# Peptides against a protein of PDB entry 4CIC: the designs that were tried, part 50

Target 1, 148 residues: chain A of PDB entry 4CIC
Amino acid sequence: KVSTKGHYGVQAMFDLAQHFGEGPVSLKSIAERQGLSEPYLEQLIAVLRKAGLVKSVRGAQGGYILAREPRDIKVGDIIRVLEGPIAPVESVSQDDPEHSLKFDFSVTKSVWEKVKKSIEEVLDSITLADMLKDAEEAQMAQGYMYYI
Target 2, 147 residues: chain B of PDB entry 4CIC
Amino acid sequence: KVSTKGHYGVQAMFDLAQHFGEGPVSLKSIAERQGLSEPYLEQLIAVLRKAGLVKSVRGAQGGYILAREPRDIKVGDIIRVLEGPIAPVESVSQDDPEHSLKFDFSVTKSVWEKVKKSIEEVLDSITLADMLKDAEEAQMAQGYMYY

## One batch from the design tools (peptide; made by RFdiffusion4, then SolubleMPNN)

Design b2_p13_7_s2 (from b2_p13_7, 11 letters changed)
Fold by OpenDDE base, seed 1:
Structure b2_p13_7_s2 (fold): chain B 148 residues (1-148), chain C 147 residues (1-147), chain A 13 residues (1-13)
Amino acid sequence: as target 1 above (148 residues)
Amino acid sequence: as target 2 above (147 residues)
Amino acid sequence: VFGDILELPGEPV
């Protein structure tokens, strides 16, 4: 599962991407558009801001903007900021020293490392700009379906 | 994260693959070799057996065997049996009808569908036979480092 | 239950 945090973080960043170049967007407006609670969004945005993916703009028309162009923000960057490193398996190995049957789970670990790498490659291959393009294509396709 | 259930399920199935053709393996011996609790392993094996990935052998030398050859069992098959279908995102959408802002999260959903597909492809590309081969290669490589 | 495979470390709230 992508955590709810990762999912909503990508949604919030995508909303900011859709408004990129239009000026700062209020958290309220993002929350309303993305169906998120404003307090939850505040927490996400705080993390994303600290990571340098989002900037805060102060003033009466203040809010948030992407800190980079949509093409320069990968989905993988958002997920790593919110969730940390993509880990396929919890390190089961630290706490119980006594059953130190050093079974070299290297083979099973390698399966999960392959899964991790695959997830990373996918998430690092998708930018917010790619998502914007996909949204435009989907809207165009819907527009054509209404005229048939 | 692969759940602990998925992780240990793959370990247990891999242990059975390592002993494939040697006859039935006791749950106790699998638990000891894989560092699993026997009660937890019993639950996993029950699910795997019901799904037809494992067979039980009765008798004094009874235990469990793979129901298929290691080459005919994908890691993806094990995970699907234990975890259900590879779902990248919990369906957030069912419970709160009121905030029906039908925001077509189709684009964000498509990201997670791509992730799902990628995971499925990886897990379906790895068989227990591939894991056995990787283990043999790793043992050979370790043997060569000691010389 | 594949929710557990991609448990990205985030609390399901």
Scores: peptide ipSAE 0.100, ipTM 0.809, DockQ to the pose 0.391; fails the geometry check
Fold by OpenDDE base, seed 3:
Structure b2_p13_7_s2 (fold): chain B 148 residues (1-148), chain C 147 residues (1-147), chain A 13 residues (1-13)
Amino acid sequence: as target 1 above (148 residues)
Amino acid sequence: as target 2 above (147 residues)
Amino acid sequence: VFGDILELPGEPV
């Protein structure tokens, strides 16, 4: 499960990508389009801004913009910023020294490491530019279905 | 989320795979080797048994065995039995009908579907027999470091 | 929290 935080973070970043080059977008407008509470979005944007993925623009037409081009932001970058390292298994606290469980632990760990690597590869293979392209293709396909 | 349930379920099934062909293994012995509580393991084994991945053997030397050969049990099969379908995102409750969020929802959904597919492919590519082989190779490698 | 994709539920206390 991508956390609600990761999911909504990707949605908010994708909304900013759709408006890239059009100027600053208000938090209110992102919240309305993405079905997010404005206070929740404010917390997400604060983290994304601190990580240098988003910039704040001040003024009457103030708001937020992507700090980089959509092609230079991977979904994996957004997720790592919001959620930290992609861990497939919460580290079972290594702190119980007494149980001799070292060996069987290694093989099962390798399974989860393979899952982790696979998730990372997928998320690092998708940019906001790829998502924009997919959205355009989907919109074109829907447009054709209404004309048939 | 590979839950602790999925993680411990794979550990318990792997323990049964290591003893495959040696006869029934007691829940107590699995719990001791895998660092699990016996009551928790009993719940896991009940689900795995109902799904036909494990068999119960009755008697003085009773316990549990794999219901199939280790090569015929994928890690993905164990996870699907214990956790259900691999879902990368909690279904945000579709129940708020008012928010017109249909289109942006589709592209972000496709990202999570790609993640899901990738997880499924990995977990379905690994059998308990593959895990046994990896354990043997690791044990051999450790044996060579001590000489 | 990729922890929500791969939540290891704790042992039920």
Scores: peptide ipSAE 0.085, ipTM 0.810, DockQ to the pose 0.136; fails the geometry check
Fold by OpenDDE base, seed 5:
Structure b2_p13_7_s2 (fold): chain B 148 residues (1-148), chain C 147 residues (1-147), chain A 13 residues (1-13)
Amino acid sequence: as target 1 above (148 residues)
Amino acid sequence: as target 2 above (147 residues)
Amino acid sequence: VFGDILELPGEPV
């Protein structure tokens, strides 16, 4: 599961992508548009800023911007920053060497590693630019449905 | 994330697959071999039995067996039984129609649906028979490293 | 531990 943190992090980054090139966006406006609590968004933005995905702009029209172009930010990059490695198999402590459990453990671990790799590949295949394009296409499709 | 429930469910089912055709396996022996608490395993086995993935065998050598051959049980089947639909996108309630949030919500939802589909495809591509084969190959590889 | 990968965010309670 992408945690609530990952999901809302992607939503917040997508909101910043929609406003990319328009200048700084306030946390309040992002929170309102994305249905997020402002305090929760502050925590997300702090992590994203520290990772260099978001920049803070100072001034009367201060706020946040993407630190890179939407095409240069993968969904996987956002998730790794917020959640760490995409599903670190918390190594069930390898420390008990004696149990015959090691072999069965290796096979089941390989299943989860395959799942992890598949998730990483999907999330690394999607950029914020891809999401923007999908949004534009869906908006156009809705617009055509009202004109028919 | 596959929950601890899904992880241990797959381990328990894999243990039953390793003993498939040898007769009923006791929960105690599964718990010992898989490093599981017996009470936790009882709960997992109860769900798996209700779903028809496991059978209870009665008698002096009573226990549990796979209800189907290892080749006919996907990892995805085990996960769906234990956790429900693989990552049900808990539909954040579609019920608030008025917010412009719907469109952004649809795009972000589509990302998670792609992730869900990818997980389903992976888990549905792996059977307990595939896991048995991987275990045998790994055991053979370790055996060759000691010779 | 394993639950965290697939949790789609509900609203933060």
Scores: peptide ipSAE 0.102, ipTM 0.812, DockQ to the pose 0.196; fails the geometry check
Fold by OpenDDE base, seed 4:
Structure b2_p13_7_s2 (fold): chain B 148 residues (1-148), chain C 147 residues (1-147), chain A 13 residues (1-13)
Amino acid sequence: as target 1 above (148 residues)
Amino acid sequence: as target 2 above (147 residues)
Amino acid sequence: VFGDILELPGEPV
C-alpha cells in the first residue's frame, strides 16, 4: 500500500507540475483541485520543501513551485522524501529482546528485497513529466470519445 | 512495507514447507523456530487454513501441514490471503460524499496500478519451493565458507 | 498489506 502521505504527496507534486512555468500556486488552490485538506497539504509541502523538491515564493502572488523541472523529479524521489527509504518490511521494533529470536531467515528477507527493488525500479522510471504526458493523452482520448 | 501479518505469514508458511512430507507440525514448534508468539501464529494459521493453504491434522501427533505442495503455493497467494488484494493505495473510505471531489486523477491511479502490477509479478513469481531452494543454496554456501 | 510503504494512514478522524 502507498501511504496516504505518498499518495497525496504525488498528487500535490503533480498539481504543481501541471502549473510549472505559470508561476506560484497557492496551497488553497492545490487543496481545492486535489480534494486535500489545506492543513494536511501544509505538512506535505513543508517536507517536500525541506527536501528541495518544492520552493516557496513570497508576496501577494506567492505560493509554491516545483524546485526542478517535471522531468527531473521522479515519483521515487517524492516517495523517498515523504516515506523515507522504500523499506519492504518495517523492521519490527527491537523492543522485546528476550523472545525475539529474530530468525531473520535470509530467505524471507530476500523475498522482500526483491519486492523493494521492483517498486524502486517502477517509481524511479516515472517522472512528473511522464505523468503530464499521460494526462494529456488521457484528455485527448476523452475528447475523441465525446465526438464519436 | 509488508505488514507484520504478511511477513510472519510467509515465515510460517515457509516453516511448513521445510517440513512438507514429514507429517504434521505443531504450532508451538513453528512459533519457537520462527520467533513468533503462539497466539499470533494461531490467528495467522486460522486465516491460512480457511483459505485452503494449510490443513489441520487431529490426534496425538496432530498439527498443521501445507494443503498443497510447496511448488503450488506462491508468495503472492499467501499475501493475498493474509492482506487481501494487493492494493497499491487503500481506497480512502467513501464516507464523506460532500467534499470528496475524489478527482481520482486517472494518472496518479495509473502510477499505483503500475506499482501494484510490479509487486504482483514479483510475488507470483516466487513459490515456497523456490524459497526452499534458495535456503538450500544459502546453507551450502555457508558450509563452503567453513572449509 | 504492505503497510508502511503502501499503507495509506487513515486520516485522523
Scores: peptide ipSAE 0.092, ipTM 0.810, DockQ to the pose 0.207; fails the geometry check

Design b2_p13_7_s3 (from b2_p13_7, 10 letters changed)
Fold by OpenDDE base, seed 1:
Structure b2_p13_7_s3 (fold): chain B 148 residues (1-148), chain C 147 residues (1-147), chain A 13 residues (1-13)
Amino acid sequence: as target 1 above (148 residues)
Amino acid sequence: as target 2 above (147 residues)
Amino acid sequence: VYGDILTLPGDSV
């Protein structure tokens, strides 16, 4: 699953993409638009900033901006930063050390690796610019439906 | 993530596929080969049986068999039975009802729908027969590396 | 129990 963290992280990054070139956006304004708690968003932004996906701008008109153009940020990059490597299966490794999954059945592992690869390919194929385009197309389609 | 339930369910079904045509397999033997607890396997098998993926055979040589040929069981079918619909995002719906994800940002939803579709396509493209073939090929490759 | 295929590491089920 994309965690709530990954989901909200993509939303926050998409909000910053929508405002790219307009200057710094306050965390408050992002939180309000995305329906996020400001403290939660602050944690997300801290991680994204540390990863070099977001920049902080200081001053009275301070806030956050994307560190790169929307076309240069993949959804996969955001997810990897927030959640780490895309893992299709929870590593059962934590709870019962004695029942180590000794049978690393190479075949079942290969299924999950195929799933992982597919997820990675999808997430790496979608940029924030693609999301912006999809949003514009959706708005245009809605606009046309209101005129019919 | 495929849950532990989905993972072990696929392992158990794959074990049954490896023994398809050999007659009923005991839960004990599956548990031993797959490194599963027998009680946990019993729960998985109960769900899989109810879904019509597994049949129980009664008697002294009783146990379980696949209800269909390995080629007629997709990994996606197993996962859907054990875990329900493939959801790429946890429905945030349970904990904070007031912070309902009001902004069903159609765009972010579309990303997750694309992910969902890709997972479904992969899991529906892999049958237990494909897994059997992959296992045979892997065994042959190991055999050739020892010579 | 909605079977959550993609639980990413860190989401407490």
Scores: peptide ipSAE 0.083, ipTM 0.798, DockQ to the pose 0.391; fails the geometry check
Fold by OpenDDE base, seed 4:
Structure b2_p13_7_s3 (fold): chain B 148 residues (1-148), chain C 147 residues (1-147), chain A 13 residues (1-13)
Amino acid sequence: as target 1 above (148 residues)
Amino acid sequence: as target 2 above (147 residues)
Amino acid sequence: VYGDILTLPGDSV
């Protein structure tokens, strides 16, 4: 399950990708288009900026831009920055400290490692450029459906 | 992220698979072997039983058994029973009701659907019988490292 | 809380 943080982070990065080459975008405009709270978006953008995925531009037309081209940013890169390493299982350590016998049954661990690897492969196979292309294709398909 | 519930549910089901054909296993014995609290295991087993993955046996040697053969139980079946449908994204609907504009941007949704499909394919490709085989292979490999 | 990538529905955060 992708956290709300990961979900909104990908939305915000995708919004910046849609405006790539048009100059800096304000957090307010991203928040309005993506249905995000501006304070929440500020927190996400701060993390993404620190990781070098986003740049801040200062001035009257200040805002944010992608730090790299959309083709050079994987969804997996965004998720790793926001959520850390893709952990398929919650670290069992927090809820029951007494029964935290890490019976790391090697077999059950191997199942979750397979899940992790599969998620990583999918997320690393999708760039922001791929998402832009999918959006354009979807818009064209909708346009054709209104003309039939 | 597999919930603690899903994780422990797979462990408990795997323990029952290791004892498949030996008769009913007590919750206490499963809890001891898997490092689970017995009350927590009771909750998991109640859900698994209601879903028809586990059967209760009554009597002095009462306990639980798998309701189907280990080869007929996928890890995906266990996870779906315990956690519901594999949702790659938390339903945004609970935390901020005012900004719950489900801008289901079809594109971001498609990313998560691809992730979901990938997870489902992996979990549906692994049975309890596959896990038993992996355990046997791991035990043999450890045995050869000591000789 | 960096680890919660795949929180499944129904886990009490």
Scores: peptide ipSAE 0.074, ipTM 0.802, DockQ to the pose 0.152; fails the geometry check
Fold by OpenDDE base, seed 3:
Structure b2_p13_7_s3 (fold): chain B 148 residues (1-148), chain C 147 residues (1-147), chain A 13 residues (1-13)
Amino acid sequence: as target 1 above (148 residues)
Amino acid sequence: as target 2 above (147 residues)
Amino acid sequence: VYGDILTLPGDSV
């Protein structure tokens, strides 16, 4: 699963993308729009800032901005920052160390590597700019549905 | 992540595929070859049997067999049986019901749906027969490296 | 939690 962390991280980054070029956005305003707790968002933003995806702006109109253009931030970049490397299989290592015979059966491992690669390709194919475009198209489509 | 359950389920099904046509395989022998605990494997096999992917054979040479040919069993079929529907995102619903604002932000949901579809396509593109072929090719390649 | 194929690394599942 994309963790709640990854999911909300993408939402927060998308909110910042929607306001890209409008100046700094407050964490409070992001939290309100995205339905997130402000303390939880603060933790996410701290990680994203440390990774150089977000910048903090100081002052009376202080807040956060994207550190790059929306087209230069992939969903995969956000997920890797928040959750680390995309792993298709839970490392069997934690629950039963004794019977964690890492039977790295090469063939089954190759299946999971194919899944991993597929996920990475999808997440790396989607930018925040693509998400902005999809949102605009969805709004236009809804607008037309109310006029019919 | 494919859970440990899905991972070991695919291993157990692959072991049964390797022995397809040779008759019933004991759970003990599968457990030994795949590095699984026999009790854990018994739970997996019970689910796979109930789903009709595995058959139990009774008798002195009793055990389990694939219920279908290896070419007719996709990895996706095994995973769906063991883990249920492929869900890319944890349903935020369980931990904080009050702040589980299902902000079904349609755009973020669409990202996860694309991920889901991609995983399904990969898992449905791989059969147990494909895995058998890959294993044979790997064995031949190793054999040629020793000569 | 049954069904979540993509547990990203770090999910406490």
Scores: peptide ipSAE 0.090, ipTM 0.800, DockQ to the pose 0.385; fails the geometry check
Fold by OpenDDE base, seed 2:
Structure b2_p13_7_s3 (fold): chain B 148 residues (1-148), chain C 147 residues (1-147), chain A 13 residues (1-13)
Amino acid sequence: as target 1 above (148 residues)
Amino acid sequence: as target 2 above (147 residues)
Amino acid sequence: VYGDILTLPGDSV
């Protein structure tokens, strides 16, 4: 599972991408459009801002904007910021030193590393611009279905 | 993260693969070799047995065996049995019906579906036989470094 | 409880 944090983070970033170039967007408006709790969104945006993916604009028409163009933000960038490194396996806490049978689970580890790499490749292959394009194509397809 | 359940399940199945053809393996011996708690392993093996990936052998030399050859068991099969369908996103509990703005998050959903498909493809591309081969190659490589 | 395979760091299992 992509964490709820990652999921909502991508939604929030996608909302900001849809409004890219239109100026600052309020957290309230993002929350309303994306069906997110505003307090939860504040936490996500704080992390994304600290990572330099989002900028805060001050003033009466203040809010948030993408810090980069949608084409320059990968889904993988968002996930790495929100969730940290894509770890396919919970680090079994090395903390039980006694059962340090260093069984070189190298083989099982390699399976999870392959999974990790595959996820990273997928997430790094998708930009917010790609998502915008997919949304536009979906809207056009829906528009055509209403005219038939 | 692959769940601890999936991780240990693959380890236990891999141990059974390493002993495939040698007869039944005790849960105790698997637990000792894999650094697993025996009670936790019992739970995993119960699920794997119910799914038909493992067989129980009764008797004084009883234990568990793979139900199929290592080549006929994908890592994806093990994970699906232990964890269910590979869901890339936690089902956001649809339980808040009021904020049922059916925003067709079709675009975000499609991202996660791509991730899911990619994970499934990887896990279905790896068999226990592939893992055995990788282990043998690693042992040979280590053996050559000691000479 | 369908254990979600990709529990990313920070998800409460």
Scores: peptide ipSAE 0.094, ipTM 0.805, DockQ to the pose 0.383; fails the geometry check

Design b2_p13_7_s4 (from b2_p13_7, 9 letters changed)
Fold by OpenDDE base, seed 3:
Structure b2_p13_7_s4 (fold): chain B 148 residues (1-148), chain C 147 residues (1-147), chain A 13 residues (1-13)
Amino acid sequence: as target 1 above (148 residues)
Amino acid sequence: as target 2 above (147 residues)
Amino acid sequence: VYGDIITLPGDPV
């Protein structure tokens, strides 16, 4: 499961992409559109800002903008910033040092590495620009269904 | 992250695959080889048995065997049995009905569906027989490094 | 905090 953090992070970044070029968007407006709590969004945006994916604009019309064009931000970049490296397996190694997975069975590890690589390839193949295009196509398709 | 349950389940099934045709393997011997607690392995094996991936053999040489040949068991089959359907996103919808993700934004959902499909394709492309072959190749490669 | 990208169903949250 993609964490709630990753899911909401991608939603928030997609909302900023939809408003790219229109100026700064308030956290309140993003929270309302995405169904997020404003305090939770504030934490996500702080991380994304620190990573240089989002910029803050000050003033009466202040808020946030994408720091890069939507085509220059991959979904994989957002996920790596919010969640760190895509780990296919929970490293059981951290909490119980005694039940350290001694047998790094190379074969079972290779299965999870293949899964990891596949996830990374998918997430790195999708930009915010691709998501914008998909949204426009979906809206056009819905518009046609209402006119038929 | 593949759950610890999925990871250890694949390890236990792979151990049974390595001993396929040699007769029943004791839970104790699997637990020792895989570095698992015997009680934890007992829970995993109970689920795998109920799903028909493992059979129990009774007697003094009792234990467990694969219910099918290693070529007829995909890693995806093991994961689906232990963890259920591969879900790419935690459905936030269950715990807080008020903060129900109202916007099933079709676009963000489609990203996670692509991830899900990719994971399923990988896990369904790998059998226990493929894992056995990879292990044999790795052992041969290590044997050549010692000569 | 290694983000739980793939919590498969049945992982303790």
Scores: peptide ipSAE 0.058, ipTM 0.791, DockQ to the pose 0.150; fails the geometry check
Fold by OpenDDE base, seed 5:
Structure b2_p13_7_s4 (fold): chain B 148 residues (1-148), chain C 147 residues (1-147), chain A 13 residues (1-13)
Amino acid sequence: as target 1 above (148 residues)
Amino acid sequence: as target 2 above (147 residues)
Amino acid sequence: VYGDIITLPGDPV
């Protein structure tokens, strides 16, 4: 499961990608389009801004923009910023060194590391630009269904 | 994240795989080897038994065994039994049909579906027999470091 | 430290 935080973070970043080049987008506007709580979105944007994925623009038309082009932002980058390193298992407290020494623990850990790697590869293969393209293609496909 | 439930479920099933063909294993013995709470393990085993992955054996040497050979149990089977269908996102309540109609929702959903599929493919590619083999290879490699 | 990114179905939120 991607956390709700990761899910909504990707939605918010995708909304900013859709408006990339159009100037700053207000948090209110993003919240309304994405069906997010504005206070929750503010927390997400604060983290994303601190990580340098989003920029705050001041002024009468103030708001937020992507700090990089959509092609230069992977879904994996967003998730790592919001949730930290992709861990496939909730950290069974690595803090018990006695558990880590059991051979069975090593094999089970390797399974989860394989899962982690697979997830990372998928998320790092998808950019916001890829998502924009998929969106455009889906809109065109829906438009053609109304003309038949 | 694999839930703690999924993680410990795979550990318990792997312990049963290591003892496959040796007869029934007690929950106490599994709990001690895997560092699990026995009451928690009892709950996991109850679910796994109901799903037909584990069998209960009665008698003086009673306990649990795998219901199928280790090669016939995928890690994905264990996870699906314990956690249900692998969902890449916590169900943002699919119950709001208005959210599902937004184009943006569709694209984001497709990302998570790709993640889901990738996880499923990995977990379905690993059997308990593969895990046993990896364990044996790792033990042999450690043994060679001492010579 | 339950900070892992991808919660599988059934993970506690």
Scores: peptide ipSAE 0.058, ipTM 0.794, DockQ to the pose 0.155; fails the geometry check
Fold by OpenDDE base, seed 1:
Structure b2_p13_7_s4 (fold): chain B 148 residues (1-148), chain C 147 residues (1-147), chain A 13 residues (1-13)
Amino acid sequence: as target 1 above (148 residues)
Amino acid sequence: as target 2 above (147 residues)
Amino acid sequence: VYGDIITLPGDPV
């Protein structure tokens, strides 16, 4: 499962992408449009800002903007910032040092590494610009269905 | 992350694949070889047996065997049995019915559906026979490095 | 129990 954090982070970044070039967007407006709590969104935006994916604009018309163009932000970049490296398996390594039967689970590990790589490839293949295009195409398709 | 359940389930099934054709393997032996607790393994095996991936053999030389050949069991089959359908996102849908702002998150949903599909394709492309082959190749490679 | 196949880092287990 993508974490709720990753999911909402992508939603918030996508909202900022939809408003890219229109100026700063308030956290309140993003929260309202994405169905997010404002405090939760503040936490997400703080992390995204620290990572250089979002910029804060100060003033009466202040808010947040994407720090880069939508085409220059991959979904994988957002997920890595919010969740860290995509780990396919929880490292079971921490708790029981004694029963460290050094079973070379190399083969089972390789399965999860293949899964990880596949997820990374997918998430790195999707930009916020691709998501914008998909949204436009979906809206156009809906518009045509209402006229038939 | 693959759940601990999925991970250990694949390990247990892989152990049974390594012993396929040698007869029934005791849960104790699997637990020892895979570093699993026997009670936890019993729970996993019960689910896998119910799903028809494992068979129980009764008697003094009793234990468990794969119900199918290693080539006929995908990693995806094991994961689906243990964890259910690969869900890329936790359905946020349960808790707060009121703030169901019908935001058509269709686009964000599509991202996660693409991730799901990719995971399914990977897990369905790997059989227990493929894992056995990879293990043999790894052992051979280690043997050649010692010379 | 929808099995969490992929918990991304930070998901509650």
Scores: peptide ipSAE 0.051, ipTM 0.789, DockQ to the pose 0.425; fails the geometry check
Fold by OpenDDE base, seed 4:
Structure b2_p13_7_s4 (fold): chain B 148 residues (1-148), chain C 147 residues (1-147), chain A 13 residues (1-13)
Amino acid sequence: as target 1 above (148 residues)
Amino acid sequence: as target 2 above (147 residues)
Amino acid sequence: VYGDIITLPGDPV
């Protein structure tokens, strides 16, 4: 399960990919286009910047850019930065001591490890460049439907 | 992401699969073996029973059994019953109106749909019978390491 | 019919 943080983080990174090569983009403009609160986006961008996926540019036309080309950023890289290791099961909050007997039955653990591996393979197979290509194809398909 | 409910639900169903054909199992015995609270297990079993994955048996040796053979119950079936449709992204709680503009960018949605499909394929490929087989193989492997 | 199995053989009547 991808958290809201992971979801919006991928949206913000995709917005930066759409503007890659055009110079720095303001947080305000990303927030407006992606329907995000600016304070929430600031938190996401701070994490992504610390992980080296985003760079800040200073000046009158300052803002943020991708730190790498869209082809060199996997969706899996974004999710790992924002959520940590892809856990197929929510970490049972340690706080309920009566439920803390994680009988990690080796068999049930193996099921979740298979799910984890499958998620990782999918997310590592998709780059921001692949997402850009899919967006262009979708826009062309919509354009053709309005002309028929 | 599988919730705690889904995780423990699969454990409880696997326990019932291990006892399949031996008759009804008490909630207490499942709770003890799986390290679950009995009240929590009652809630899980109630949902699983309503979905027709578990049957209750009444009487002095009453309890619960699988409603189907272990080979006819997928892990995906258990998860869908307990968690609903496998959502790759947590449903953003509708309650924050400022965040409610789900700009479902078609492209980001397609990424999550690919993840969803992959999870469904994995969970639908694993039955309780497959889990039983994996458990037997693991026990045999441990037995051979001690000799 | 996902009914409760009411009586197994051997349950005291």
Scores: peptide ipSAE 0.019, ipTM 0.778, DockQ to the pose 0.016

